# Peptides against a protein of PDB entry 5Z08, part 38

Target 1, 168 residues: chain A of PDB entry 5Z08
Amino acid sequence: RQKDEWAKKTSSLMKQLDWFIGEHLGAMLAAEELGGPVVGELMEIDPDDLSAGFNAHGKLKKATSQPDLDRRQRRIDDIWGPQDEQGQAHKRKRGADEALAASAEMRDLIEQLMNKLVEAGGDNSATYVEIPRESAAARFLVRSKVAMFHPNDARRLRLVDFGRDLDD
Target 2, 222 residues: chain B of PDB entry 5Z08
Amino acid sequence: GLPRLIDAIEEASKIPAKRRQTPIKPTIEKLTTHLYTHGASPDSLLRLADLLTLRNHLDQASLAAITRNLYPSSTVSDEVVLRFIGALGHGQLKPTLALQALFLRWLVMVYHLLENPGVLGQVYGVLFDLLDTAAIRPQLCHLLALVTRRKHVRPFRIQAILTLSRQTGGDPNLTGLLRVFKNYYPEIIVGDATKGRASAFKHPDPQWRQHLDEIQQRRSEA

## One batch from the design tools (peptide; aimed at target 2 T53 L82 R83 V123)

Design b2_p16_7_s2 (made by RFdiffusion4, then SolubleMPNN; from b2_p16_7, 9 letters changed)
Fold by OpenDDE base, seed 4:
Structure b2_p16_7_s2 (fold): chain B 168 residues (1-168), chain C 222 residues (1-222), chain A 16 residues (1-16)
Amino acid sequence: as target 1 above (168 residues)
Amino acid sequence: as target 2 above (222 residues)
Amino acid sequence: DEEIEALRERQKEILA
């Protein structure tokens, strides 16, 4: 009975995760890979601060602050300023394909991480997945505290083992 | 005037909310209205900094409201800056991390009004060592982006940011700060940490800036 | 400057 309830809950959670990846997360990860907003960055902004602070144009008015500060702020803004709005329409289809690709990458990465955790049989050294690149998916899992990189090898990623902290 | 409002709030801050004879909220509203209209003098800023940073019985909403309306009418002294810096980090006597984030945001917004911008450079280590505190990291990175000079860009700090960036899954604020470091030492390899969108460290509140400029202009005409 | 160069070389090795 308890195992069946756990299995049902796990299955339900996996379905919800798969839905979330497909419907929301994939597009956000694709946006991050394209140099868009980082997933979760907008959530750290108080909604009240968002409504009050972001006027439509995001343009810093040149107040005459000290030339070095203005130069730095400008340089930061120039380096990371909004790229021009032009490419909307071709961006939609490419964006959909990139969202699907990002969703697939996230699903595959989660599957690999889970499989390695099961295969390791409690050996933490064997729980690492080799990742070909530091993807938005990998970064998201690390930001979410679901995964962690190997201390000395950024090509190795593992799930955070939440079970150990309960026995201490 | 503003001093009398501060006096009333200082006295009220010594007393738990449940034991106050009069609700403090109307006095806070008068204070914030006055601050919005006229700003705070250096002396008033110091007193308000003490109210904001020292442990008292004021509620978080009132402290946040004061901080959001903390327009300097003139300059910001080193003493005021050091009150806010001293309030940062972990500790039972320190303000909440949410309020600390507001203080850092305030310091960013008033940086150009500091009597001595070098004071922040002197406490650079204290600020830098707080980067692991996620709740204040966005505003802290922004402040550090303003404060950082070549003398602060050291190998151990570069490595610390790289390590923390990896541990945080490439926090865009850390990427932003690392890019500021790279401006002083172009030879710094940031690796894949640069592939994420770095925070542009834009002014956090353009309306607040505009209103501050209006208050500052009135001083130049007086 | 030497320490930064050493860090740079170490970073290249880690990224390679």
Scores: peptide ipSAE 0.045, ipTM 0.398, DockQ to the pose 0.206
OpenDDE base, seeds 1, 2, 3, 5: peptide ipSAE 0.045, 0.012, 0.036, 0.042; ipTM 0.448, 0.394, 0.434, 0.435; seeds 1, 3 fail the geometry check

Design b2_p16_7_s3 (made by RFdiffusion4, then SolubleMPNN; from b2_p16_7, 9 letters changed)
Fold by OpenDDE base, seed 1:
Structure b2_p16_7_s3 (fold): chain B 168 residues (1-168), chain C 222 residues (1-222), chain A 16 residues (1-16)
Amino acid sequence: as target 1 above (168 residues)
Amino acid sequence: as target 2 above (222 residues)
Amino acid sequence: SALVAELRRRQQAILA
């Protein structure tokens, strides 16, 4: 019973995360990668809200204020694009492609981080993922206190094990 | 006069200090005194820019003394500006980074006397790509703060400043430059790494400015 | 998504 409820909750959280990445975070990460604003300051994502999502007992507080992310992203696109109609169409397409790429990168990174955490069986040294670059996705996870770098190697990233902090 | 002093220094610059028959220091002192009193004409500025930027046998103290007294009596040509810009960066033929910092400081202080301020905008990329060089970064950020226009504020440059700001622990000069960028695009969010005191890019030397104004005023009265 | 499916499989394997 508890295992099934936990599996259902985790599945629900993963669906919500996937939705959030696809609908909101991907575009913002793409904007950061393209040299736009830093994502973590835009969303006022309370690290506690992200941490609450991963805690077995944490009520996902609905991030109530959807910042008008669509308006801000449109403004970024309006700032950097050519003013002609063809240029706007190419810019919109490029922006969409970059948002999809950023979404895919974020999904892949989260998958690798979660897989390593599961495979490590409690060995913290085995939980690190090697990252090819300090991406906007990696930086976002660190700023959100969801992930941390290895103290001696900024190419190694791991999830913060919130479960251990609850058992201590 | 100034041309004869420059001639003597140009000839001495071709010869290693140990092989010179006469000490160059007295001639450098006469030059710097003349520059302080009268300034340099456009023609003299070009010749002095070559002495300062091209590899020669002049000592660093002499080059620094000339740079500190390089008051234009008139305008500063594009050619003079390009000599100083061409002297920036790393390389065996480049001036020392300490001297490059003095050149950038000089360009900041004479910016209002440029015949064509747009020339710096044309070489904006060259200047911007040198921001990783810590020794010249303070003066470089100040110059870029003066030169930056909307056309120069691009996504890749925003990201480059943000990245470099993180790597440097939030250099106030980079934060200051990012604020200049934000004036053109208010939507730029200065991340936590840029939370801090930004440089205000104040005039580097108010006394030098006052003395320059006195030299420039004498030209307008002649 | 393949990610959600894989995470579910891995969680089920740990819980099993």
Scores: peptide ipSAE 0.006, ipTM 0.278, DockQ to the pose 0.019
OpenDDE base, seeds 2, 3, 4, 5: peptide ipSAE 0.005, 0.006, 0.006, 0.007; ipTM 0.273, 0.271, 0.260, 0.277; seeds 2, 3, 4, 5 fail the geometry check

Design b2_p16_7_s4 (made by RFdiffusion4, then SolubleMPNN; from b2_p16_7, 9 letters changed)
Fold by OpenDDE base, seed 1:
Structure b2_p16_7_s4 (fold): chain B 168 residues (1-168), chain C 222 residues (1-222), chain A 16 residues (1-16)
Amino acid sequence: as target 1 above (168 residues)
Amino acid sequence: as target 2 above (222 residues)
Amino acid sequence: SAEVAELRERQREILA
């Protein structure tokens, strides 16, 4: 019973996270990778906070409409994209492609982190994912206190085990 | 004259200090005095750049003393600049990081005398990739602040500075360089990284500048 | 000289 409720809650959270990654976070991470604003510290990833969206400072703003993220991404594309007439279409396409790529990287990273946590069976040393680079996605998870680097190796990332802190 | 002093130092630089028949220090002092009084010609600058940048048996104090008195009497050639740039970074054949910091400081102070300031723009990537080296970062950021043009401000470099700024706890020199980048693209949102203390990149030695100007004026009158 | 001075002045204005 409690496991089933936990599984349902986890599934619901994952769906909300996937939505948030696709609709908001991917564009923000792409902006960071392209030298835009750093996605701020998410102090608490509340599901309600995921729905409200995040400002450039990671503060929960009121539901900043999808248009404002698109406007920021457009500004980055306007800065770094080609200046020619074909360039505007290429800029929009490039921005969309970068947002999709960032979304995919974040999803893949979360999936790897979760899989390693499950496979480790409680061994914290086995929960580390090897990351090829310190991506915007990896940095975001660390800033959000969702993940942590290995103390001796910045190429190894693991989820923060909040379950242990609750049992103490 | 200066060429004879350089000859003597070049020969001494080939021999370990313990095997030298005569102390080199008096010759170094004569060289630095001559440089302070008259500056170095383009030909002498090239020879001195080789002495400073190539591995030899000169002691670090002597190399530092030469660098601190390396007043150009004229322009600084691309070849001289490239000797100093080529001496930057990590490696057993490279000068010490302390000496590299002095070279970068020198390049900042003589930047207005470069025959082709564009040469530093061509090696911008080499300079930029050394920003992780803490010992040379202050002078490197200052040089990059002078060299940076719109073409050098790229997304990956903005991100690299932001990342390094976070890792260093907001180094004021990196914040200063990031503000220079923002001058070319005001629309870049740099978040809290630009709100911190930034270096103003003031001239590192006003007295050295004044003395350089005096040496340069004597040449324009000749 | 002038371009370096201008860059320094711009830097001073932005850092002030």
Scores: peptide ipSAE 0.230, ipTM 0.424, DockQ to the pose 0.023
OpenDDE base, seeds 2, 3, 4, 5: peptide ipSAE 0.276, 0.150, 0.147, 0.150; ipTM 0.443, 0.381, 0.523, 0.505; seed 2 fails the geometry check

Design b2_p16_8 (made by RFdiffusion4)
Pose (drawn by RFdiffusion4):
Structure b2_p16_8 (pose): chain A 102 residues (1-31, 98-168), chain B 214 residues (1-190, 199-222), chain P 16 residues (1-16)
Amino acid sequence: RQKDEWAKKTSSLMKQLDWFIGEHLGAMLAAEALAASAEMRDLIEQLMNKLVEAGGDNSATYVEIPRESAAARFLVRSKVAMFHPNDARRLRLVDFGRDLDD
Amino acid sequence: GLPRLIDAIEEASKIPAKRRQTPIKPTIEKLTTHLYTHGASPDSLLRLADLLTLRNHLDQASLAAITRNLYPSSTVSDEVVLRFIGALGHGQLKPTLALQALFLRWLVMVYHLLENPGVLGQVYGVLFDLLDTAAIRPQLCHLLALVTRRKHVRPFRIQAILTLSRQTGGDPNLTGLLRVFKNYYPEIIVSAFKHPDPQWRQHLDEIQQRRSEA
Amino acid sequence: AELARRTADDRAFAAA
């Protein structure tokens, strides 16, 4: 099957993203850098793991967030995540993976 | 003769205007004239794109003059296209929004000359996420309309464009893009973009006809 | 040197 290539591509891409977060983004968020990288990654991992866990239930894809988390603000500004409209302490990913003809 | 002019504009591009041993306006005009007559080669286009896209000491009027006369001889590379894509939106590394509108207008006018038009499809999300920026929205919509293929019409983009249409009170450029979206998915709840400058299109065609000569 | 790296990045991106 062609499945593990979609796995190989994802494991490879995940590492490239973590490298970007650690080398470039954490430092930008500080304005320590290491702390910002770890929390951004944990948040993205939690965000992505849940979006698929819901499959169809669009309502269950929110994660609890500290009040003034800069990681969520950046993710929302970068249009990768969205706050819940009723309150801003829960967050979801934008669902890039969903496709009509997937 | 053209590379010499670019070499001069590149050097002047590195130092402030008052420290220049010569006014640059006469040299910018020579470049503008040469581009009008002969077009820009693939390599010259790349160098000009760097001058238009990276932060330097060139003034706005000179950059706009160059952009307006950026008729390609032959083709447009991915290297050139991506530099203009990367120049879009807000950020300290990026050019003015006015120049960005000119770049987007230019990409529409030269869309048929790209070596790899699919490259715009590979950065479709970069273009789309910038629709909120009103200063460049009309030009973004026209380019997105040419670039949209079925694979790009995803539910999150459908919803995002509908929300933006409602919040802006109905931008006709947004509804024009939604029309293109509906062509791929008619299930969707319901300006046919014209060429932005016909004279420029005509002048480009004249310059491009030289490719048939040998 | 920066321009060379940038061109390489663009090519790597387009080739992908």

Design b2_p16_8_s1 (made by RFdiffusion4, then SolubleMPNN; from b2_p16_8, 11 letters changed)
Fold by OpenDDE base, seed 4:
Structure b2_p16_8_s1 (fold): chain B 168 residues (1-168), chain C 222 residues (1-222), chain A 16 residues (1-16)
Amino acid sequence: as target 1 above (168 residues)
Amino acid sequence: as target 2 above (222 residues)
Amino acid sequence: EEREERLEAYREFSAS
């Protein structure tokens, strides 16, 4: 029963993750690879956003999420903004292609990381995946504290085993 | 005047909110309004630094409001700086990490008003050792970017940032700090792990800067 | 003067 519930929850989580990768994360990772904002910086409630939520007098400004979102969005929009129709179509196509590529890379990386974790049978040394490059995907997983690089080899990435770290 | 407002807040800070006879919020609002209008003298800054950094019964919103309005009307003394630096890090007696981030941001914004900018260089190690604290890292890197001199760029610190950059998946603030280091030692290889976007360490609040300049100008005319 | 120099240095730093 508990194993089945865990399996169902895991399957549901994987589906949600796949959706998130496809719908949101891929584009954000592609943006990072293209020199855009780092994924997760927006999710860090900048203490300044908490502070920006306050006027100069310390009153809650209504989240004018707009201007700095508009500046980051303007930088995204300046990167992605309406240039001439042909340039926009090419940028959109390139952006879509890059987002798809980033999504595929993230999915593949997660799959490899999970497979290695399962195959390792508890040997932490065997849980490392060799990565050809430090991608936005790899960096994202590290920032998210889901993965970690080998201390001595940045080409080796593994999942963080939260279960073991709690029992130790 | 400002001293009387500080007196009232100091007294209120000794008493738990539930036991106060009068709400403190109106007094905080008067204080922040006064600070916004006139700034704080060196003596007032010291008193306010103590209120902000020492454990008391003031609520976080009030402390944040004071910090956001902490415009120096003059210079910032070493003593004031050291109060804020001493408030950094982990501990039950220390301010929240969110408030510490505001203090670091404040130090960045008033850096040009320090009586002795070298004081931050003297505590460079203390600041540097806090880089692992994610909640304050952005502002800390910005402050370090201002404070860093050639004497601070040591091999062990370069390696520490490189290691931390890998561990953080290339935090842009660390990458930015490494770029500052590279300005002193061009041979520093910011490896592929740092190919991420570096923070440019722009002024955190241009409006705050402008208002500070207005306060400072009024003093020079007086 | 020193303050202005520090301010300018900071502005230059922040603009770079």
Scores: peptide ipSAE 0.122, ipTM 0.550, DockQ to the pose 0.019
OpenDDE base, seeds 1, 2, 3, 5: peptide ipSAE 0.114, 0.110, 0.108, 0.113; ipTM 0.349, 0.510, 0.532, 0.528; seed 1 fails the geometry check

Design b2_p16_8_s2 (made by RFdiffusion4, then SolubleMPNN; from b2_p16_8, 9 letters changed)
Fold by OpenDDE base, seed 2:
Structure b2_p16_8_s2 (fold): chain B 168 residues (1-168), chain C 222 residues (1-222), chain A 16 residues (1-16)
Amino acid sequence: as target 1 above (168 residues)
Amino acid sequence: as target 2 above (222 residues)
Amino acid sequence: SERERLRALYAAFTAA
């Protein structure tokens, strides 16, 4: 009975997490990888907003018409901004593809972190996942205090064990 | 030789100072003298990096003395670099911020001896996220100035530095880092809040540099 | 427990 309730609650949480990654977090992580705001500063990034690009301040470009402030902003916008109309459809597709890629990377990272935690059987030294790069996903988990880097190796990441801190 | 000195210090590091049979200070002095004269091999550097970064019973003065004499006789491996990077930030198991500043200074001074300078680029975000830590910011900005490439100059990082610069009243090290970013993107505006003197990121210790060069020259002749 | 970790993970994501 308790195992079944635990399994149901775990399944529900995993579904909610998967939904959150797919619907919201993936686009935000993709925005960060594209040089947008850090996840947690902007709560809602539409994939269409990824195509519009971000200014040097990590803010969404609103199409506001003011020309002179626009030139220096336009140069940042020209570097990071949409090229021509055909470029917008390609950029929307690219934005969607980048959001999907970021979602997949986040899911894979969480899965690896959870698997290592289960496999370690309480040995904290065995809970580390080796990460190929510091991704937006990895940074998000660390900022959220959900994961920590190895104290001596920034390529190793582990979940924070919230359960042990309660027993001490 | 150096390996035997490291062995003795490793064993002593496992034991609280009050429970040691012999004082460690004479062994530390022998180690630092040896390092000053001959430098450290890659294998010795790794062992010393572990002694410096792992929580043990060595005193802060001894750790600082080892770090100040940590002359590589050869190259610096990725593994050694990652030990020092992993030791950065806040945490009960991490070295003191004063020691972390010495590690960052060391990485700046040995940057040209890294086997793979790209390893620092892979952990760029870890380094960048520590810019709010005032105690290590000067050395961190200097290291980031060496490591920064076009791929690292992102809008969110530009904004983060600008925000932090405003909050700090225009820290000259942050202004210096923004100048490095501006080399890749000239359109970056250093706002009025950053109208301060930029750090030039000069070599932290010219005497240390000269002595390192002497140690490195002996290797090329051997 | 794994459940507490998942809850903490979810709480961290929803608080973000």
Scores: peptide ipSAE 0.023, ipTM 0.256, DockQ to the pose 0.027
OpenDDE base, seeds 1, 3, 4, 5: peptide ipSAE 0.020, 0.022, 0.020, 0.019; ipTM 0.258, 0.267, 0.264, 0.266; seeds 3, 4 fail the geometry check

Design b2_p16_8_s3 (made by RFdiffusion4, then SolubleMPNN; from b2_p16_8, 9 letters changed)
Fold by OpenDDE base, seed 2:
Order: C-alpha cells, then structure tokens, then sequence
Structure b2_p16_8_s3 (fold): chain B 168 residues (1-168), chain C 222 residues (1-222), chain A 16 residues (1-16)
C-alpha cells in the first residue's frame, strides 16, 4: 500500500516534471545554450554574468568576451517570439527544435541519474553518470541543488542523496 | 477616541456575528469616520493591522472599509509593514486575496511614509514568489516596482518574470516590472512576448493621496 | 517554480 502510494506519487511528479520540461524548461535551457539568460536559483549571479556560463563546479566562468547581445536576443526571440509572422516560422521551427532537443537532453539526463541512483543500492560512488559535456541541463540540475559534480571530475554527475546528505 | 473604538472592535472580533449582543456596523462606521478625519497613530495602526491580518470574526466588508480608510497620521513602522506582508499568500489562516490586494495597494500608497523602506527590500523574495497569484499581481508588481534595487535583479527572477509573462499572455504589470529590472541591467533580454503595453504604475487613488496629504499636513502644524 | 517542482519530484523519487 505505501509502496503503491509512493509509486503513484512518483508517477504523478514525473508527469508534472515531464510537462514542465516540455512546456517551459526546454526552451529556457535552449536559450541558455544559445547564450540567453541562465535559469535557476543562482542568487549570486550578476545578470552581466549570464553570458559567462558555468564552470565544472557550477560557478560562473569569467566572461572572456562580451556576449553578442544582439545575436542572443535574436535567438531568444526566435525561441520565444510572437506567433504571428510567417517568415518567423522557420526561425520558430529552429527555436522549437532547439527547445525540443534541450527537453530531450534534460529528460535523458534525469532518467540516467535516477537509474544510477536506483542501481547503486546505496553506494554513492556508483551513483555517478558520465556526461559527455557540461550542458545547460547539467548546470541547471547543479544550480537547483538536485545534482552535484564529482569533486575531482566534472564529467561525473550524480543526484544529491537527500537522505544521506542530511545525515552527514 | 480612536483607541476606544479599536477596543470595542477587538472585543467584537472575538465573537461570531450571530452571538454578538450588539451590531458591530455602527462601531465600524464610527471608526472609519474617525480614521478619515484624523488618521491613525502608529500605535493605532499596529492594532488595526492585527485586526486586518489575523483571523477573527469580522466580516470582509468591515475589513475592507477599515483598509480603505487606513490613513496614517504619521509614519508607518516596520512592524506594521511586516504584519501586512505576513498576511500575503495562500492559506486558511490568511486573509482573502481580495483583502490582500487592498493591503498591497495600501502599502503602495503609504510607501513614502515608511520609517524604513528597506524593510520591504528584505522581504523582496516573499513578495516576488507571489507573482503567480493573479488576484494580487497588479498591486504586487506596483509595490515591487517601488522596492526593486539592483541587488534584487537576479537571473532567476528575470527568467521567472519572462516565463510568467509568456504564461499570462504578456500581463502589462509584469512587463512594467521587467522594465524596472532593465533600468538596472539594460542588457536584460526581453523576448517579443513582452513587447506590448506596460503598466506605468500610476498612483492607484489620487483622491486618497490628496486626503492623506491633508492629514499629514495637520500633523506638521501641531 | 520549476526548480521547486524538480526538487519535489526528485525528493519524492529519492524517498522511494
């Protein structure tokens, strides 16, 4: 009974998460990848640093070059621009494709992270997923304090074990 | 005087309307008349804030009438402000959203009389997190427009406004707030979804302002 | 917020 209620609750939450990823987060992550605004609770990020990206530890990279704000604005406008104009259809399609790609990446990453957590059976060393790149999705999860990088290897990401990490 | 009227209302507020021996409406009318004529002292404001924000047996019409006549005769303390902020949001123990909107409107109208305007900056996050509540959003955006400083303009809040603006079809109050953010960071990208009419955040009640000024002037002459 | 939903989902998942 408790397991079934938990399974139902988890399923409901996963559906909500999937909806959120598809409807909102994917486009935001795509915008971030394209040099748009950073999404998440990083309270200490200066908006000027939005373009700098994050290092392997989720810290802002030093902005080496002033981001081409115009190019970024255009890309964001392509993703989030008004629905009305025909000529924007191709740009919108590209923006939609980028949002879909970001959504898929986020879904896949979450799935891998969750699977590894389940498979590890309590071994924290076995909970790491190897990520091919530091994506907006990975950075978002770290900023969200849902995931963390391996201290010595930024290619390894794991879910935060709230049960254990609260006891430590 | 005003304290005696507040005493009577406080006692009545503890008792369900059906169990009261005397109608409260005449006492509320006396209170609102007094407030309109003389305003409320800091001590009276605190007591009235408690009556307005704490769960009691006063009817919504009475609470709204008090709020509409809540003219400060002097300054507004941090404690009074925090009572109203604490009353915001969803919950069975909280005032109705309609009354919360009146509180936010009041805070906008008395903002220049706050002893410490910085107190609102300290609770900025609490206010900002309520932007999804449509019933209070217009007044909340107006208050945030007054309160916002550079330190409050953060990437996650920018993105939250952008997201909410898209979800609401470009609420002019959100667009107005985003313009305030852009005053601190001009480089903030505002998508085409935010291209539209922005609220100018004009004073919500010019007559109320004029009457407040008259009450405040009487204090300076005394 | 999205983050809160993600955290809630993850907390629910991790608690399972």
Amino acid sequence: as target 1 above (168 residues)
Amino acid sequence: as target 2 above (222 residues)
Amino acid sequence: SALEELRAAYRAFSAA
Scores: peptide ipSAE 0.024, ipTM 0.251, DockQ to the pose 0.033; fails the geometry check
OpenDDE base, seeds 1, 3, 4, 5: peptide ipSAE 0.023, 0.024, 0.023, 0.023; ipTM 0.260, 0.207, 0.228, 0.255; seeds 1, 3, 4, 5 fail the geometry check

Design b2_p16_8_s4 (made by RFdiffusion4, then SolubleMPNN; from b2_p16_8, 11 letters changed)
Fold by OpenDDE base, seed 3:
Structure b2_p16_8_s4 (fold): chain B 168 residues (1-168), chain C 222 residues (1-222), chain A 16 residues (1-16)
Amino acid sequence: as target 1 above (168 residues)
Amino acid sequence: as target 2 above (222 residues)
Amino acid sequence: SERERLRQAYRDFTSA
């Protein structure tokens, strides 16, 4: 009975977290990844604000250097480019796609972090997940004090074990 | 006059120092003295910009001395500005990073004399992409702080400066530039890595400014 | 003049 109630409560919390990630956090993380504001305490970035775009019409000549910066720049210029009606629909779609990608990244990261914590059996050295990049998701978890980087390796992230303090 | 001094230096710049029949230092001293006293006309500035930015046989000390005394007597043309901007970055044909830092400092100090300040806004991307070059970053951030308008504050640039700030351990110049960005978009949150001291971007040389004002005043009275 | 306005703007910027 108690295990089943715990399982139901856990499932409910996971659904609520999934909803929060999908509806709110994903868009905010996407904004940060796209070079928007860092997700802080009071940032209600409405997905619609991502769609409102910067009214900056200035044709800056692109220097030819880094292809990956050019792709992001094109995406940002497409997201934040001129408010043509067709451009707004494409902006909304791209904003939604980036929010979905950010949501997926956050979900995957949380899953990996939780799995490693469970598998480690109390060994803190085994709780680290290797992250390919310092994502907005990773930074958010660290700022929220939910996760911490390895002191000697910023590519290794672990959950803060709040449970140990309850069993002692 | 100044044109004759520039002629002599241009000719000397074509010849390696070891092959020159006469020392160039006395001519450089005459040039710098003239520049300090009278400033440089727009035409002279262009010629001097070419001497400073194009590969030649002038020594670094001479180039630095000319740059330190490069007082405009009038305005600074777009062409002069573009010579200095074109000289920035890494490459075998480009001036040393130390000299590039002096050029950026000069552009900061003469910004109010540009015929078209908008020219720097047109090359904003070129300037911004050089922020990873530590040797020129302080002066580059200062120049960008002057040049930045709402149209330049783009999401990718916000992210780039935040990323670079983290990588540099919170360079105060980057934090200062990010504050300029925040003036246009108050919603920009500087993360913990950017909570450090920001540069105030004060005038780099008050004495140079005062002397420039004296040179400029003589022109208005003539 | 526009030049004087730019000079003043720069002074204001560097004094802030």
Scores: peptide ipSAE 0.062, ipTM 0.327, DockQ to the pose 0.032
OpenDDE base, seeds 1, 2, 4, 5: peptide ipSAE 0.014, 0.016, 0.021, 0.017; ipTM 0.260, 0.259, 0.293, 0.258; seed 4 fails the geometry check

## One batch from the design tools (peptide; aimed at target 1 I110 F140)

Design b2_p17_1 (made by RFdiffusion4)
Pose (drawn by RFdiffusion4):
Structure b2_p17_1 (pose): chain A 102 residues (1-31, 98-168), chain B 214 residues (1-190, 199-222), chain P 17 residues (1-17)
Amino acid sequence: RQKDEWAKKTSSLMKQLDWFIGEHLGAMLAAEALAASAEMRDLIEQLMNKLVEAGGDNSATYVEIPRESAAARFLVRSKVAMFHPNDARRLRLVDFGRDLDD
Amino acid sequence: GLPRLIDAIEEASKIPAKRRQTPIKPTIEKLTTHLYTHGASPDSLLRLADLLTLRNHLDQASLAAITRNLYPSSTVSDEVVLRFIGALGHGQLKPTLALQALFLRWLVMVYHLLENPGVLGQVYGVLFDLLDTAAIRPQLCHLLALVTRRKHVRPFRIQAILTLSRQTGGDPNLTGLLRVFKNYYPEIIVSAFKHPDPQWRQHLDEIQQRRSEA
Amino acid sequence: RREYRNLEEIHLRLRYH
């Protein structure tokens, strides 16, 4: 099957993203850098792992967030995540993976 | 003759205007004239794109003059297209929004000359996420309308464009893009973009006809 | 494939942000 290539591509891309978060983004967020990288990654991992866990239930894809998390602000500003409209302490990913003809 | 002019504009581009041993306006005009007559080669286009896209000491009037006369001879590379894509939106590395509107207008006018038009499809999300920026929205919509293929019409983008249409009170450029979206998915709840400058289109055609000569 | 697409769009948008 062609499946593990979609796996190989994902494991390869995950590493490239983590490198970008550690080398470039964490430092930008500080303005320590290492702390910002770890929390951003943990948050993206939690965000992505849940979006698929819901499959169809669009309502269950929110993760609890500290009050003034800069990682969530950046992710919302970058249009990769969205706050819940009723309260801003839960967050979801934008669902890039969903496709009508997937 | 053209590379020499670019070499001069590049050097003047590195130092402030008052420290220049010569006014640059005469040299900018020579470049503008040469581009009007002969077009810009693929390599010259790349160098000009760097001058238009990176932060330098060139003034706005000079950059706009260059952009307006950026008629390609032959083709437009991905290297050129991506530089202009990267120049879009807000950020300290990026050019003014006015120049960005000119770049987007230019990409529409030269869309048929791209070596790899699919490259815009590979950055579709970068173009789309910027629709909120009103200063460049009309030009963004026109370019997105040319670039949109079925694979790009995803539910999250359908919802985002609908929300933006409601919040802006109904931007006709947004509804024009939604029309293109509906062509791929008629299930969607319901300006046919014209060429932005016909004289520029005509002048480009004249310059491009030289490619048939040998 | 869905996870890949999610990751790819995140990666791209963050680099151009």

